# Ledger of designs, part 83: peptides against a protein of PDB entry 4JHK

Target 1, 212 residues: chain A of PDB entry 4JHK
Amino acid sequence: EDYKIQSFDLETQKLLKTALKDPGSVDLEKVSSVIVDQSLKDQVFSREAGRICYTIVQAEAKQTNGSVFRRNLLNRLQQEFKAREETRKRSTQEWVCLVSFICNIFDYLKVNNMPMVALVHPVYDCLFRLAQSDALKNEEEVDCLVLQLHRIGDQLEKMNVQLMDELFNLLRDGFLLQEDLSSMGRLLLLEILEFRAGGWKLSDTAQKYYYS

## One batch from the design tools (peptide; made by RFdiffusion4, then SolubleMPNN)

Design b2_p13_4_s4 (from b2_p13_4, 8 letters changed)
Fold by OpenDDE base, seed 5:
Structure b2_p13_4_s4 (fold): chain B 212 residues (1-212), chain A 13 residues (1-13)
Amino acid sequence: as target 1 above (212 residues)
Amino acid sequence: SSISSLLNKSKLK
């Protein structure tokens, strides 16, 4: 398979390629660190990173029955999650990259074809933070929120429908009551409200309205 | 439309 790792230097590319094929021959802690570091500054890469991580996890399990990579990855994610408020204050871009990465790991890194239960609350916590009034006024954060809900909302709801209901109550209130939303932010909230109401899909009529 | 383009851009990130 082809993986988008051209943004790394040649040595790191070699490291990643080796990890994908022969994980037992490399320092998997270092590999996990490199992937997380890049994902925290490149939201596009964070999507690819999820796929890469899944491949490495599967390769290690098959080769050595090990889980060193996954353990290190999740440990690093937990550290970044705990520091999320500091990250948000420092850089909105880094914050949305963090959220995107956590959501992508949730999406790709399945255990027995099921989402990792340990990631459910961290993901919801991130989305709830994006749903607060101070975040909803920032179009970049609204964009991130809506994007993640499009990607993994249906999966998250299956894990905890109560939290999803609470989250969407906040989004509805934001849409209806918050005065300082951007025009695009308000439109995005409306779209995602309608998206969930339609069973995590848009009707033909709605599809034409938003995407024609 | 511009709205459609922006929403599509958001989904493709």
Scores: peptide ipSAE 0.028, ipTM 0.715, DockQ to the pose 0.133; fails the geometry check
Fold by OpenDDE base, seed 3:
Structure b2_p13_4_s4 (fold): chain B 212 residues (1-212), chain A 13 residues (1-13)
Amino acid sequence: as target 1 above (212 residues)
Amino acid sequence: SSISSLLNKSKLK
C-alpha cells in the first residue's frame, strides 16, 4: 500500500512506516508533529495525510487500545485552525495546505464510521473563508476550495445542509458578480456549481464539456 | 481539449 510519503527524507519515511505497522515502538507525539508540519508545506501530502492518520489511529487502537496519536493530532490541528488568519496572511500556500489537511482529516478520521461532529464547523469556516471575495480572486485558493468540495462536499452537506446552501450562495455570487476572477477561477466555480446541482456528480453532458 | 487538460491538472494539485 502506497501512502505517498516520498516528500520526506528516508529517516522520516522509516519513522512513518514504523508508526503505521507498530505504533507502540515510536514516539507518537513526534509522529503527529511531523505529519502536521509536512502537511502545511506540501499540498500533495496534505491531501493524503488523512489516510496515514487513520491507519495509525487504527493500529494504535488495535495494539494498545490507546488514542495518544489522535489526541496529539487533534490538539495540534486545533492550534493551527485558531491561527488560520495569520497563516493566510503569511503564506497562501500554507493556508491552502491547512485547509486541505483539515478537510482530509474530516474525510478519513471517523468515529464509528461517522464524520467527527467537532470538525464540521471548522471545515465550513475554512470553506467560507475561501469563498470570500478577497480569496476568490486568488487562483490557488479557488483551486483548494473546489477540490475540497469535490472530495467531501456530499458528506459535509449531510452534516449541515443550511450551511452548504449559504456557502453555495456565495459561490454563485462570485461566479456571476465578481469582476476580478481569473478565467480558470470562473470555470472552476461553474463546474462545482454544476457538480452540486447534479447531486455531487456530473451529468453526461457536463462530463463531456469539462473532461472530454 | 485544452479546457479538460487544465481542469484535470487543477484537480491533481
Scores: peptide ipSAE 0.027, ipTM 0.704, DockQ to the pose 0.135
Fold by OpenDDE base, seed 1:
Structure b2_p13_4_s4 (fold): chain B 212 residues (1-212), chain A 13 residues (1-13)
Amino acid sequence: as target 1 above (212 residues)
Amino acid sequence: SSISSLLNKSKLK
């Protein structure tokens, strides 16, 4: 399996590979920190980090029945979540990487084959932030919002349909009423509105319209 | 189309 860790130096790659196979032999706090740090800087990695984290969690559970890595990961994630507005102010790129990472953790890091309930509101909070007028005018944030909804929207809705309805009311209003959206931003909002309306899938007609 | 290309690019991020 390729875990796409080529962006790290060789020493860190070795650390991560060891964590994946023998988590008891490494500092799992350090491993979690390294993963979060890189996820904030590298969008490709932030997208794939969920799978890496899931594998480490499973390896530790099998080896020692422990959860040290997951605990450290979630603690660090909570810290970054709390500081999300400052992160957004500092760097839009880091902000969307954070959102991507938390969404992928939600997607991959399941407990008993179910999403972690503790992550539901943090994920929604991030998506609601991306749905505000000041974020919708930024195409990079709209890209992130729409991408995450494509990936985990159906799962999130199952966890809380009321929040999803409220979120999409904002997206509809943004699409219809906000004047400073980019052309691409407006198209992305339209696409995701249709995507949910179609049961989190596109009809053949819509598929042809957007992706032919 | 240009639209489809850009949308596809966005989804590959």
Scores: peptide ipSAE 0.027, ipTM 0.704, DockQ to the pose 0.136
Fold by OpenDDE base, seed 4:
Structure b2_p13_4_s4 (fold): chain B 212 residues (1-212), chain A 13 residues (1-13)
Amino acid sequence: as target 1 above (212 residues)
Amino acid sequence: SSISSLLNKSKLK
């Protein structure tokens, strides 16, 4: 598999490549730190990071039956999650990267082919935060919210349909009632509302409207 | 359309 690690310097790329194939030969704490740090700066990488992390976890499990990488990763993730409000205040970009990273870890880092239950509430908490009025007025946050729901909404709903209903009530209200949404933000909310209503896929009619 | 382009770009993130 080809992993998108071009954003790192050559030395770090080598480190990551080695971790993917021979995790026992590298400092997995350092690897986890590098991945998290980059994920907080690059939303595109945040998506890839989930896949990378899963691969390293599997490689370590196979090689040593260890879980050092996963432990370090999740510990760091929890730290960042706890500080999410401070992150949001400091940088919207870092905040949406954090959300993206958490969501993608949820998406890829499965145990026994199941989502990590421990990540369900943190993911929802992030999405609910993005669904608040002060976040919905920011197009960057709306982009993030809608993107994550497209990627993991179906999976999240399976974990807790009640929370998903509550979340989408907020999105509906935002779409209908909030006056300071950008035109694009409002359009994105409409699209995701229709996306879920269609069973986490777009109808042919909606497909033509949004993507033709 | 321009709308389609914007939505597509958004999803490519």
Scores: peptide ipSAE 0.028, ipTM 0.705, DockQ to the pose 0.133

Design b2_p13_5_s1 (from b2_p13_5, 6 letters changed)
Fold by OpenDDE base, seed 1:
Structure b2_p13_5_s1 (fold): chain B 212 residues (1-212), chain A 13 residues (1-13)
Amino acid sequence: as target 1 above (212 residues)
Amino acid sequence: NLEEVEKEILESL
């Protein structure tokens, strides 16, 4: 299939497929809820969710000039963002899925092919939270942080270079000074420091070294 | 935040 929705049951898959093609024929509030709920459980889907959401938004706009889906989606996103500390406390897995989802919404839901300004600070807030010492000691959170910076770091820097400098100062300090990092966590921090310093790219040799 | 996001989306449609 064009979209990775295999994790849903068949009935829900049907609902999503219909929303993608004929959004006016389904309950778009329910669709948005299903997408957000699954994004909080499955990080692979949370990556795909941005693309799915963009497609539904465009389909509804084209079909009826409506915005029911995006309204419900963004309302739910706002709720989850506000509750992010409680989510992190409850489940690291759900927390990193939330961050992944927010970052992918930023990546895919663009305005005139540009990132939405309103999402810049929420994304940075999530990344700064992942850069705190209590998060850096958790490899799952470091994995998430580094993955998002690989995907959208260059875009974020264009939006606010000062915040990016501040974020990477924290990452540098974590790499150099924090004692309870895992070996892999420390390696990932070094890699992402190098990645940005190299203009948000890695050579094939560097890629092999860090991710072989 | 939500209000700003909605505004930007509406302007892009």
Scores: peptide ipSAE 0.026, ipTM 0.631, DockQ to the pose 0.141
Fold by OpenDDE base, seed 2:
Structure b2_p13_5_s1 (fold): chain B 212 residues (1-212), chain A 13 residues (1-13)
Amino acid sequence: as target 1 above (212 residues)
Amino acid sequence: NLEEVEKEILESL
């Protein structure tokens, strides 16, 4: 399998590769920390991180029936989530990476083929933060919001339709009422509104309109 | 365990 870990130094790459195959032979706390740190710097890796984490979780379960990695990962995730406003203040880029990471963990770390219920509200909290007026005026945050909704919106709605309705009320209001949206931001909001209205699917005609 | 971690996450909300 190909895991996108080229951004790490060679020693760290070796550590990650070993964790993927023989998690019992490495410090899984260190592995989790490295993954989270890199996910906060690289949004592309944030997407890949979910898949990597899932693989390590499965490998550890098979090897020792343990969950040390998942525990450490979620503990670190909890810490970063708690500090999300400080992260946003420090760096919009790190903030959107954090959101992307949390969403991808939600997407990939399934328990009995179901999302972890404990992650539902944290994910929604992040998306609601991106849906606030001060965030909607930032195209980078709008990009992140729309991207996550495209990836996991249907799953999130199944977990809590009421929160999804509330979220999209904010997005609709932003589209209609907020004056300082970028042109691209406005288009993205319209697209995601249509995307959900269409059952989390974009028609070919609509796709051409928004992305051609 | 996982249940404890999930509970801790929920409490952080």
Scores: peptide ipSAE 0.026, ipTM 0.649, DockQ to the pose 0.533
Fold by OpenDDE base, seed 3:
Structure b2_p13_5_s1 (fold): chain B 212 residues (1-212), chain A 13 residues (1-13)
Amino acid sequence: as target 1 above (212 residues)
Amino acid sequence: NLEEVEKEILESL
């Protein structure tokens, strides 16, 4: 199986490849740190990171019935989540990377084909933060919010429909009432409102209009 | 094991 890890140096690529095949032969704390650090700097990688993490978790479970990697990964996520407001103040880019990474871990790191229940509220907390007025005026944050909802919105709703309703009330109000949205931000909010209303699906015609 | 990890997350977040 091929994984997109070209952004790492050759030594780190070798480390990751070894972790995927033989997790017991590497320092899994170091592996988790490398993945988290890169995910906080590269939003594109965060999607692949979720898949990589799932594979390592499964490989370790099969090899040693262990969970060292998952434990280290989630501990690091907890630390970054707790510091999310400071991260946002320091760098919008790192903040949206953090949100993207947490959402992708939720999407890929499943056990018995089920999402980790403990991640539901943290994910919603991040999305609610992006839905606040001070965040909606920043196009980079709106891009992140809408992207995550496209990726995992249907799964999140299944976990807690009440929170999803509350979130979309904020998005509707932002679209209708907030005056300092960018043109693209406003367009993206409208699209995601229609996306959910259509059962988390979008027609080909609408897709072309919003994303061409 | 998963339950223990989730418990830690719930208590810390």
Scores: peptide ipSAE 0.026, ipTM 0.652, DockQ to the pose 0.613
Fold by OpenDDE base, seed 4:
Structure b2_p13_5_s1 (fold): chain B 212 residues (1-212), chain A 13 residues (1-13)
Amino acid sequence: as target 1 above (212 residues)
Amino acid sequence: NLEEVEKEILESL
């Protein structure tokens, strides 16, 4: 299986590859730290990070019936989540990377083939933050919000439809009432409203209209 | 076209 880890140096790549195959032979705390650190810098990697994390979790469970990696990962995630407002203030880029990472962990890191219930509220909290007026005016944050909803919106709704309704009420109000949205931001909000209304599906024609 | 899409969305909400 191919994992996109070319952005790391060779030593780190070796560490990650070993973790994927033989997690018991490496420092899993270090591995988790490396993955989280890179995920906070590269939103594209955040998607891959979820898949990598899942694989390591499964490998460790199979090898030793352990959960050291997952525990370290979730602990670090919790720390970053708690500091999310400071992160946002410091760097919009790091903030959207954090959101992307949390969402992708939710997407990939399943327990008994089900999403981790403990991650539901943290994910929604991040999305609600992106749906606030001060965030909606920033196209980078809107991009992140819409991207995550495209990726995991259907799963999140299954976990808590009430929160999803509340979230989309904010998005609707933002689309209709907020004056300082960019043209692209407004378009993206409209698209995601349509996306959910269509059962989290978008026709090929509509997709081309909004994204090409 | 955009107005039409907007109308459809609003009607579905």
Scores: peptide ipSAE 0.006, ipTM 0.400, DockQ to the pose 0.015

Design b2_p13_5_s2 (from b2_p13_5, 5 letters changed)
Fold by OpenDDE base, seed 3:
Structure b2_p13_5_s2 (fold): chain B 212 residues (1-212), chain A 13 residues (1-13)
Amino acid sequence: as target 1 above (212 residues)
Amino acid sequence: SLEEVEKEILESL
């Protein structure tokens, strides 16, 4: 299986490749730190990071029946989540990378093909923060919000439909009532409202209109 | 176990 890790130096690439195949032969705390650090800088990598993390978790489980990597990963995630408001204040880019990373971990780190229940509320907390008026006026935050809802919205709704209803009430109000949305932000909100209304699906015609 | 990890997360949030 091929993994997109070209953004790392050669030595770190070797470390990650070894962790994927033989996790017992490397420092899994260091591996988790490297993955989290890069995910906080590169939103594109966050998607691949989820897949990489899942593979390492499975490999460690098979090799030693251990969960050292997952524990270190989630502990670091907890720390970053707790500091999310300070991160947002410091850098919008780092904030949206954090949200993307948390959502991708939710998407990929499945146990018995089910999401981790403990991540449901943290994910919703991040999405609700992006749905506030001060965030909706920033196109970068709207892009992140809509992207995550496209990726994991249907899964999140299955975990808690009441929270999803509340979230989309905020998005509908933002679309209808907020005056300082960017043109693209307003378009993206409309699209995601239609996406959910259509059962988390979008017609080919609508997709071309919004994204082409 | 996953249950132990989830418990730790819930207690820290």
Scores: peptide ipSAE 0.026, ipTM 0.679, DockQ to the pose 0.646
Fold by OpenDDE base, seed 1:
Structure b2_p13_5_s2 (fold): chain B 212 residues (1-212), chain A 13 residues (1-13)
Amino acid sequence: as target 1 above (212 residues)
Amino acid sequence: SLEEVEKEILESL
């Protein structure tokens, strides 16, 4: 198994590798803290973090029938989610990393290959926040919103189509009515509207138009 | 809630 953890120092990399194979031999609270901290700094790692977390959860369950890592991870996630508005105020980057992390946890931590119902509303809460006018004018937030919808939008819709309709009504209104969108932001909103309308699919021609 | 998430995880393991 190959995990993208090169952003950590060598000692931390060893810690993570050990957690993935032999979770009972490391401080799993420390491991969870390291993963969350890095996910708030690096959106690329935030994507990888979901897979890493799933692997550690499964490894600990298999090895010791334990759930120490899961408990610490979710406790930290709860703290960060509750403080999301303060995080956004402090750092747009950390905010979009937080959203990315929550979305990736939704994507990877599944029960019997199904998304966890309890994560649906927290994910939508984040996406609705990104769909507000003050966020839509920020291209970094639009990038995040559109990226997550590309990754997990179809799954989210299956969980709650009503919320997805409401979300996309906001995006449509933003595209049509908001004047302070960047050119790229407006283009991305149009693309994601088209993407959903097409059944969460994008043709090669459309891909080139919007992203090439 | 995340408490519900914990419950679902425990039930799946």
Scores: peptide ipSAE 0.024, ipTM 0.645, DockQ to the pose 0.143
Fold by OpenDDE base, seed 2:
Order: C-alpha cells, then structure tokens, then sequence
Structure b2_p13_5_s2 (fold): chain B 212 residues (1-212), chain A 13 residues (1-13)
C-alpha cells in the first residue's frame, strides 16, 4: 500500500513508515505531531492523513492492544480545534486544511465501522463556520465546505439530521441572498444543495455540468 | 480506551 509521504524529509519518512508497520518501536507522540503539522500545511496530505492514522491505529491495536497513537492524535486535534478561529485569522489555507483534517479523521477513524461520536459536533462546528457569510464570500472556504460535504455529508447526516438541516438552510440562504459570492462559489453551493436533495448522489450529466 | 478519549474531547468542547 502506497502512502503519500514524499513531502517529508527522509528521516521523517522513515519514522512514518516504521509507525505504519511497527508502531511500538517509535515515539507515537512525535508521529502524531508530525502528521498534524503537515496536515495543516497541505490539504492533499490532510486527506491522506486520515488513512495513515487509521493504519497506525490498527497496527498498534494489533501489535500491543494499545491506543497511544490515537490518544495523542485526538489530543492534538482537540488543541487545534479549540484554536480554530485564531488559525482562520492567521491563514485561510491552514484553516481549510484543519477542517479537511478533522473531517478525514472523522471519516477514517471508525470503531466497529461507526464514526467517533465525539467528533460529530466538532465537524459540524467547522462546517457551520464555513457556512457563515464571511466565509462563503471566500472561494477557498466554499471549496473546502463543499468538498467535505461530498465526502462525509451522508455520514454526518446519519449522526445528526437536525444539524444537517440547519446547515443546509444556511447554504440555501447564502446561495439565494448573499451578493458577494464568487461565480464559482455560487455554482458550488447550488451543486451541493442538489447533491443532498438527490440523496447525496449526483448523475454523471449533472457532474459534468458543475465541474467540467 | 477509546471511550475515555472521547469523553475527554467532549468535556473540552
């Protein structure tokens, strides 16, 4: 299995590779920190990070029946989540990377094929923040919002349909009423509204219309 | 445990 870790230096790559196969032989706190730090810089890696984290969690569980990595990971995630407004103020790019990372952790770190309940509200909080008017005017934030909803919207709705309804009310209002949306932003909002209305599915024809 | 970690996160929110 190929993991996208080429962005790290060689020593860190070795660390991560070892963590994936023999987690008991490395400093798992350091591993978690490295993964989170890189996820805040690279949204593409944020997606990969979920898969990497899941693999390490499974490897540690199998090897020692331990959960040191998961604990450290979630602790760091908690810290970053708490500081999310400061992160957004500092860098929109880091903010959307953070959201992507949180959503991907939600998507991949499952127990008995079920999402971690503790992550549901944090994920929704991030998405609601992206759905505010000051965020909807930023295409980078709209891109992030729509991307996450495409990836995990159906799962989130199963966890809390009321919050999803509220979220999409904001998106509908943004689409209809907000004047300073970019043309692409408005198109993406329309697409995601249609996507959910269609049961979190989109026809090939519609896909081409919105994304070609 | 996973449950303990989840509780810690929930308490911090």
Amino acid sequence: as target 1 above (212 residues)
Amino acid sequence: SLEEVEKEILESL
Scores: peptide ipSAE 0.025, ipTM 0.676, DockQ to the pose 0.604
Fold by OpenDDE base, seed 5:
Structure b2_p13_5_s2 (fold): chain B 212 residues (1-212), chain A 13 residues (1-13)
Amino acid sequence: as target 1 above (212 residues)
Amino acid sequence: SLEEVEKEILESL
């Protein structure tokens, strides 16, 4: 398989490639650290990171029945999640990268082909934070919120429909009542409301209207 | 065990 790791230096690329195929021969703590650090800086990489992480977890389980990589990954995720408010205050960009990362870990890092139940509330907590009025006025945060709901909204709803209803109540209120939304932010909220109402699907006509 | 540690981490999220 080809993984998008060209943004790393050659030495780190070699490290990651080795981890994907022969995880027992590398420092898996270092590997997890490198992946998380890059994911918190590059939102585009965060999706690829989820796929990479899943592959390494499976490779280590198959090779040594170990879970060193997963332990280090989840430990780092816990640390970043707990510090999310400080991260948001420091940098909106880093905050949306964090949300993207945790959502993509939820999406790709399956257990027995099922989402990790323990990640459901942390993911919702991040999305609820993005749905607050102080976040909705920031287009970058709205972009992140809508993107994640497009990616994993249907999966999250299956895990807890009550929380999803509460989340979309906030989004509806934001769309209808909040006056300091950007034009694009308002458009994106309307689109995601329609997206869920349509069973997490959008017609070709609507897709072009909102995204072309 | 390692599994117990992972469980604790997940439950604390």
Scores: peptide ipSAE 0.025, ipTM 0.686, DockQ to the pose 0.422

Design b2_p13_5_s3 (from b2_p13_5, 6 letters changed)
Fold by OpenDDE base, seed 5:
Structure b2_p13_5_s3 (fold): chain B 212 residues (1-212), chain A 13 residues (1-13)
Amino acid sequence: as target 1 above (212 residues)
Amino acid sequence: SLEEVEEEILASL
């Protein structure tokens, strides 16, 4: 199976490919570090990173019954999450990459085809932060919020419908009451409100209106 | 155990 790792140098690509097939033969701490570092600066890669991480976790479990990679990955994730406000102050781009990465890990890194329960609140915390007034005025943050809700909103709701209701109350209030939203931001909020109301699906008519 | 360490990390997120 092919993975999108062309952004890395050849040596790092080799490292990642080896980790995917023979994780016991490489430094899995280094592998996790490389993946996280790239995910924090490239939102497109962060989606692929989730898939890569899951594959490495499964490969290590099958090969050695180990979980060294997952431990290192989650440790790094914890560090980045704790520093999320500082990251946001430093760079909106890095902040939305962080949120995207956490959401993608939630989406892909499953155990027995189930989401890790411990990631539910951290994911919601990130989404609630994006739903605050100071974030909603930034189109880049709104883009991130809406994208994640499209990807994992239905899964998150199944884990905690009360938090999802509270989150969407904030989004509704933002749409109705906040005056400094961009035109695109307002459009995206309306779309995601409609998306959830439609059972996390868009009608053909709505799809055409918002994305065609 | 390794599993316990991971659970502690996750609980601290």
Scores: peptide ipSAE 0.028, ipTM 0.671, DockQ to the pose 0.433
Fold by OpenDDE base, seed 1:
Structure b2_p13_5_s3 (fold): chain B 212 residues (1-212), chain A 13 residues (1-13)
Amino acid sequence: as target 1 above (212 residues)
Amino acid sequence: SLEEVEEEILASL
C-alpha cells in the first residue's frame, strides 16, 4: 500500500514505515511531530496524512491496545490550532495546509467508526475563518474552504447543523455582497452553495458547468 | 470558543 511518504528523507520514511507496521518499536511522539511538521508545508501530504495517522492508530491498538500516538497527535494539533492566526499571518500556504490537515484527521481518524466530537468545533472554527471577508478575497483560501466542504461537509452537518447554517449564511453574503472576490472564487462559492442545497451532491451536468 | 475547544480536546485524550 502506498502511503505517499516520498517527500520525506529515507531515514524518516523508514521511521514511518516501521510505525505503520510495528508502532511499539518507535518513538511515537517523534512520529506524530514529523507528520504534523510535514503536513504544515506539503499540501499533498496534508490532505492525505489522515490515512497514515489512522493506520498507525489501528496498528498500535491492535499491537498493545495503546493510544500513545493519538494522544501525541491531538496534543500537537491543539498547539497548532491555538496558533492558527499567527500561522495565517506568517504563511497562507501553511495556514491552508493546517486546515487541510485538521479536516483530513476529522475525516479519517474515527473512534468506534464515529467522528471525534472534540474535532467538530476546531474544524468549524477553521472554516469560519476562511469564510471571513479578508480570507474570501484570497483564492488560495477559497480553494481550501470549498475543497474541505466537498470532502467532509455532509459529516460536519450531521454533527452540528446550526453551525453549518451559520457558515453558509456567511458564504452567501460573501457571494452576493463582497466585490473583491476573484472570478474563480465567486464561481466556487456559488458551486458550494448549490452543492449543499442539493444534499451535498451535484449532477454530472452541474459538475461540468462549474469545473469545465 | 477556544476554551471550549481546549476542554473538548483534553477530554478526548
Scores: peptide ipSAE 0.022, ipTM 0.620, DockQ to the pose 0.132
Fold by OpenDDE base, seed 3:
Structure b2_p13_5_s3 (fold): chain B 212 residues (1-212), chain A 13 residues (1-13)
Amino acid sequence: as target 1 above (212 residues)
Amino acid sequence: SLEEVEEEILASL
């Protein structure tokens, strides 16, 4: 099992590797802080961060039956979520990284092999914000929205189908009615509408059409 | 509500 942590300096890499194997021997608050900070700067890392976090949580539970890492992680996530509008105003890039991170934590950090119920509404709130007209005109936000729906849309729908229906009503309206969408943004909205309509699946032909 | 979400997150710690 390999984790992609080459973006960190060597000292931080050693810290993370130790946390993955022997979480009781490191400062788990510091580890959580490092992971969150990097996830807010690098959207690509946020995907890997989900796997890393899950592994550390499982390792700590097995080693000490503790949950110090998860507590620190969720506390920091809560703080960032509450400040999401300020983050969006300051930097679109940081905002989409935040959304990506929250979605990836939802995807990987399972409790009793189930998604954390507490994260359902925060995830939907982020996706609904990305589905507003002022966000749909920004290609970076559309990219983020569509990417997350591809990754966790089926899981989110199982948690609350009513919210998913409402979200996709907004996306359909955006596709049909909003005039200032980018060409790529419009294509992405059409693709994700088709993706859900097909049971969160896409044919090989359609995949090539939209993403080749 | 935001308050309800915050309480749920805290309860999941």
Scores: peptide ipSAE 0.023, ipTM 0.626, DockQ to the pose 0.134
Fold by OpenDDE base, seed 4:
Structure b2_p13_5_s3 (fold): chain B 212 residues (1-212), chain A 13 residues (1-13)
Amino acid sequence: as target 1 above (212 residues)
Amino acid sequence: SLEEVEEEILASL
């Protein structure tokens, strides 16, 4: 399986590969730190990090019945989440990478085949932040918002439909009322509104319209 | 058209 770790140097790649197969032989705290650090820099990796993390978690559980990696990962994630406003102010790129990472962890890091309930509100908080007027005017943030909703919107709605309704009320208002949206941003908001309205699916015709 | 899409979306909300 391809875990999209090309952005790491060869030594780190070896570390990650070892963690995936024999987690007991590596420093799992270091591994978690490396994954989080890279996820904040590289959005391509950020969107794949969840799969890597899940695999490591499962491997450790099977090997030692341990949860060292998951614990360290979640602790670091919580720290980054708490500092999200600082991150956003410092770098929009790092901010959207953080959101992508959190969403990807939610998507892939299941426990007993269930989403981690503790991540639901943090994910929504990130998406709500992206749905604020000051964020909607930034195309990079809109791209992130729409991308995450495409990926995990249906799952999030199942966890809390009321929050999803509130979120999409903001998106609707942004689409209708906000004047400083980019043309592409406005198009993306319209698309995601349609996407949810269609049961988190788009017809082939609609797909061609928005993404051809 | 975009206008038609908007109308459909708004009607479904």
Scores: peptide ipSAE 0.005, ipTM 0.411, DockQ to the pose 0.015

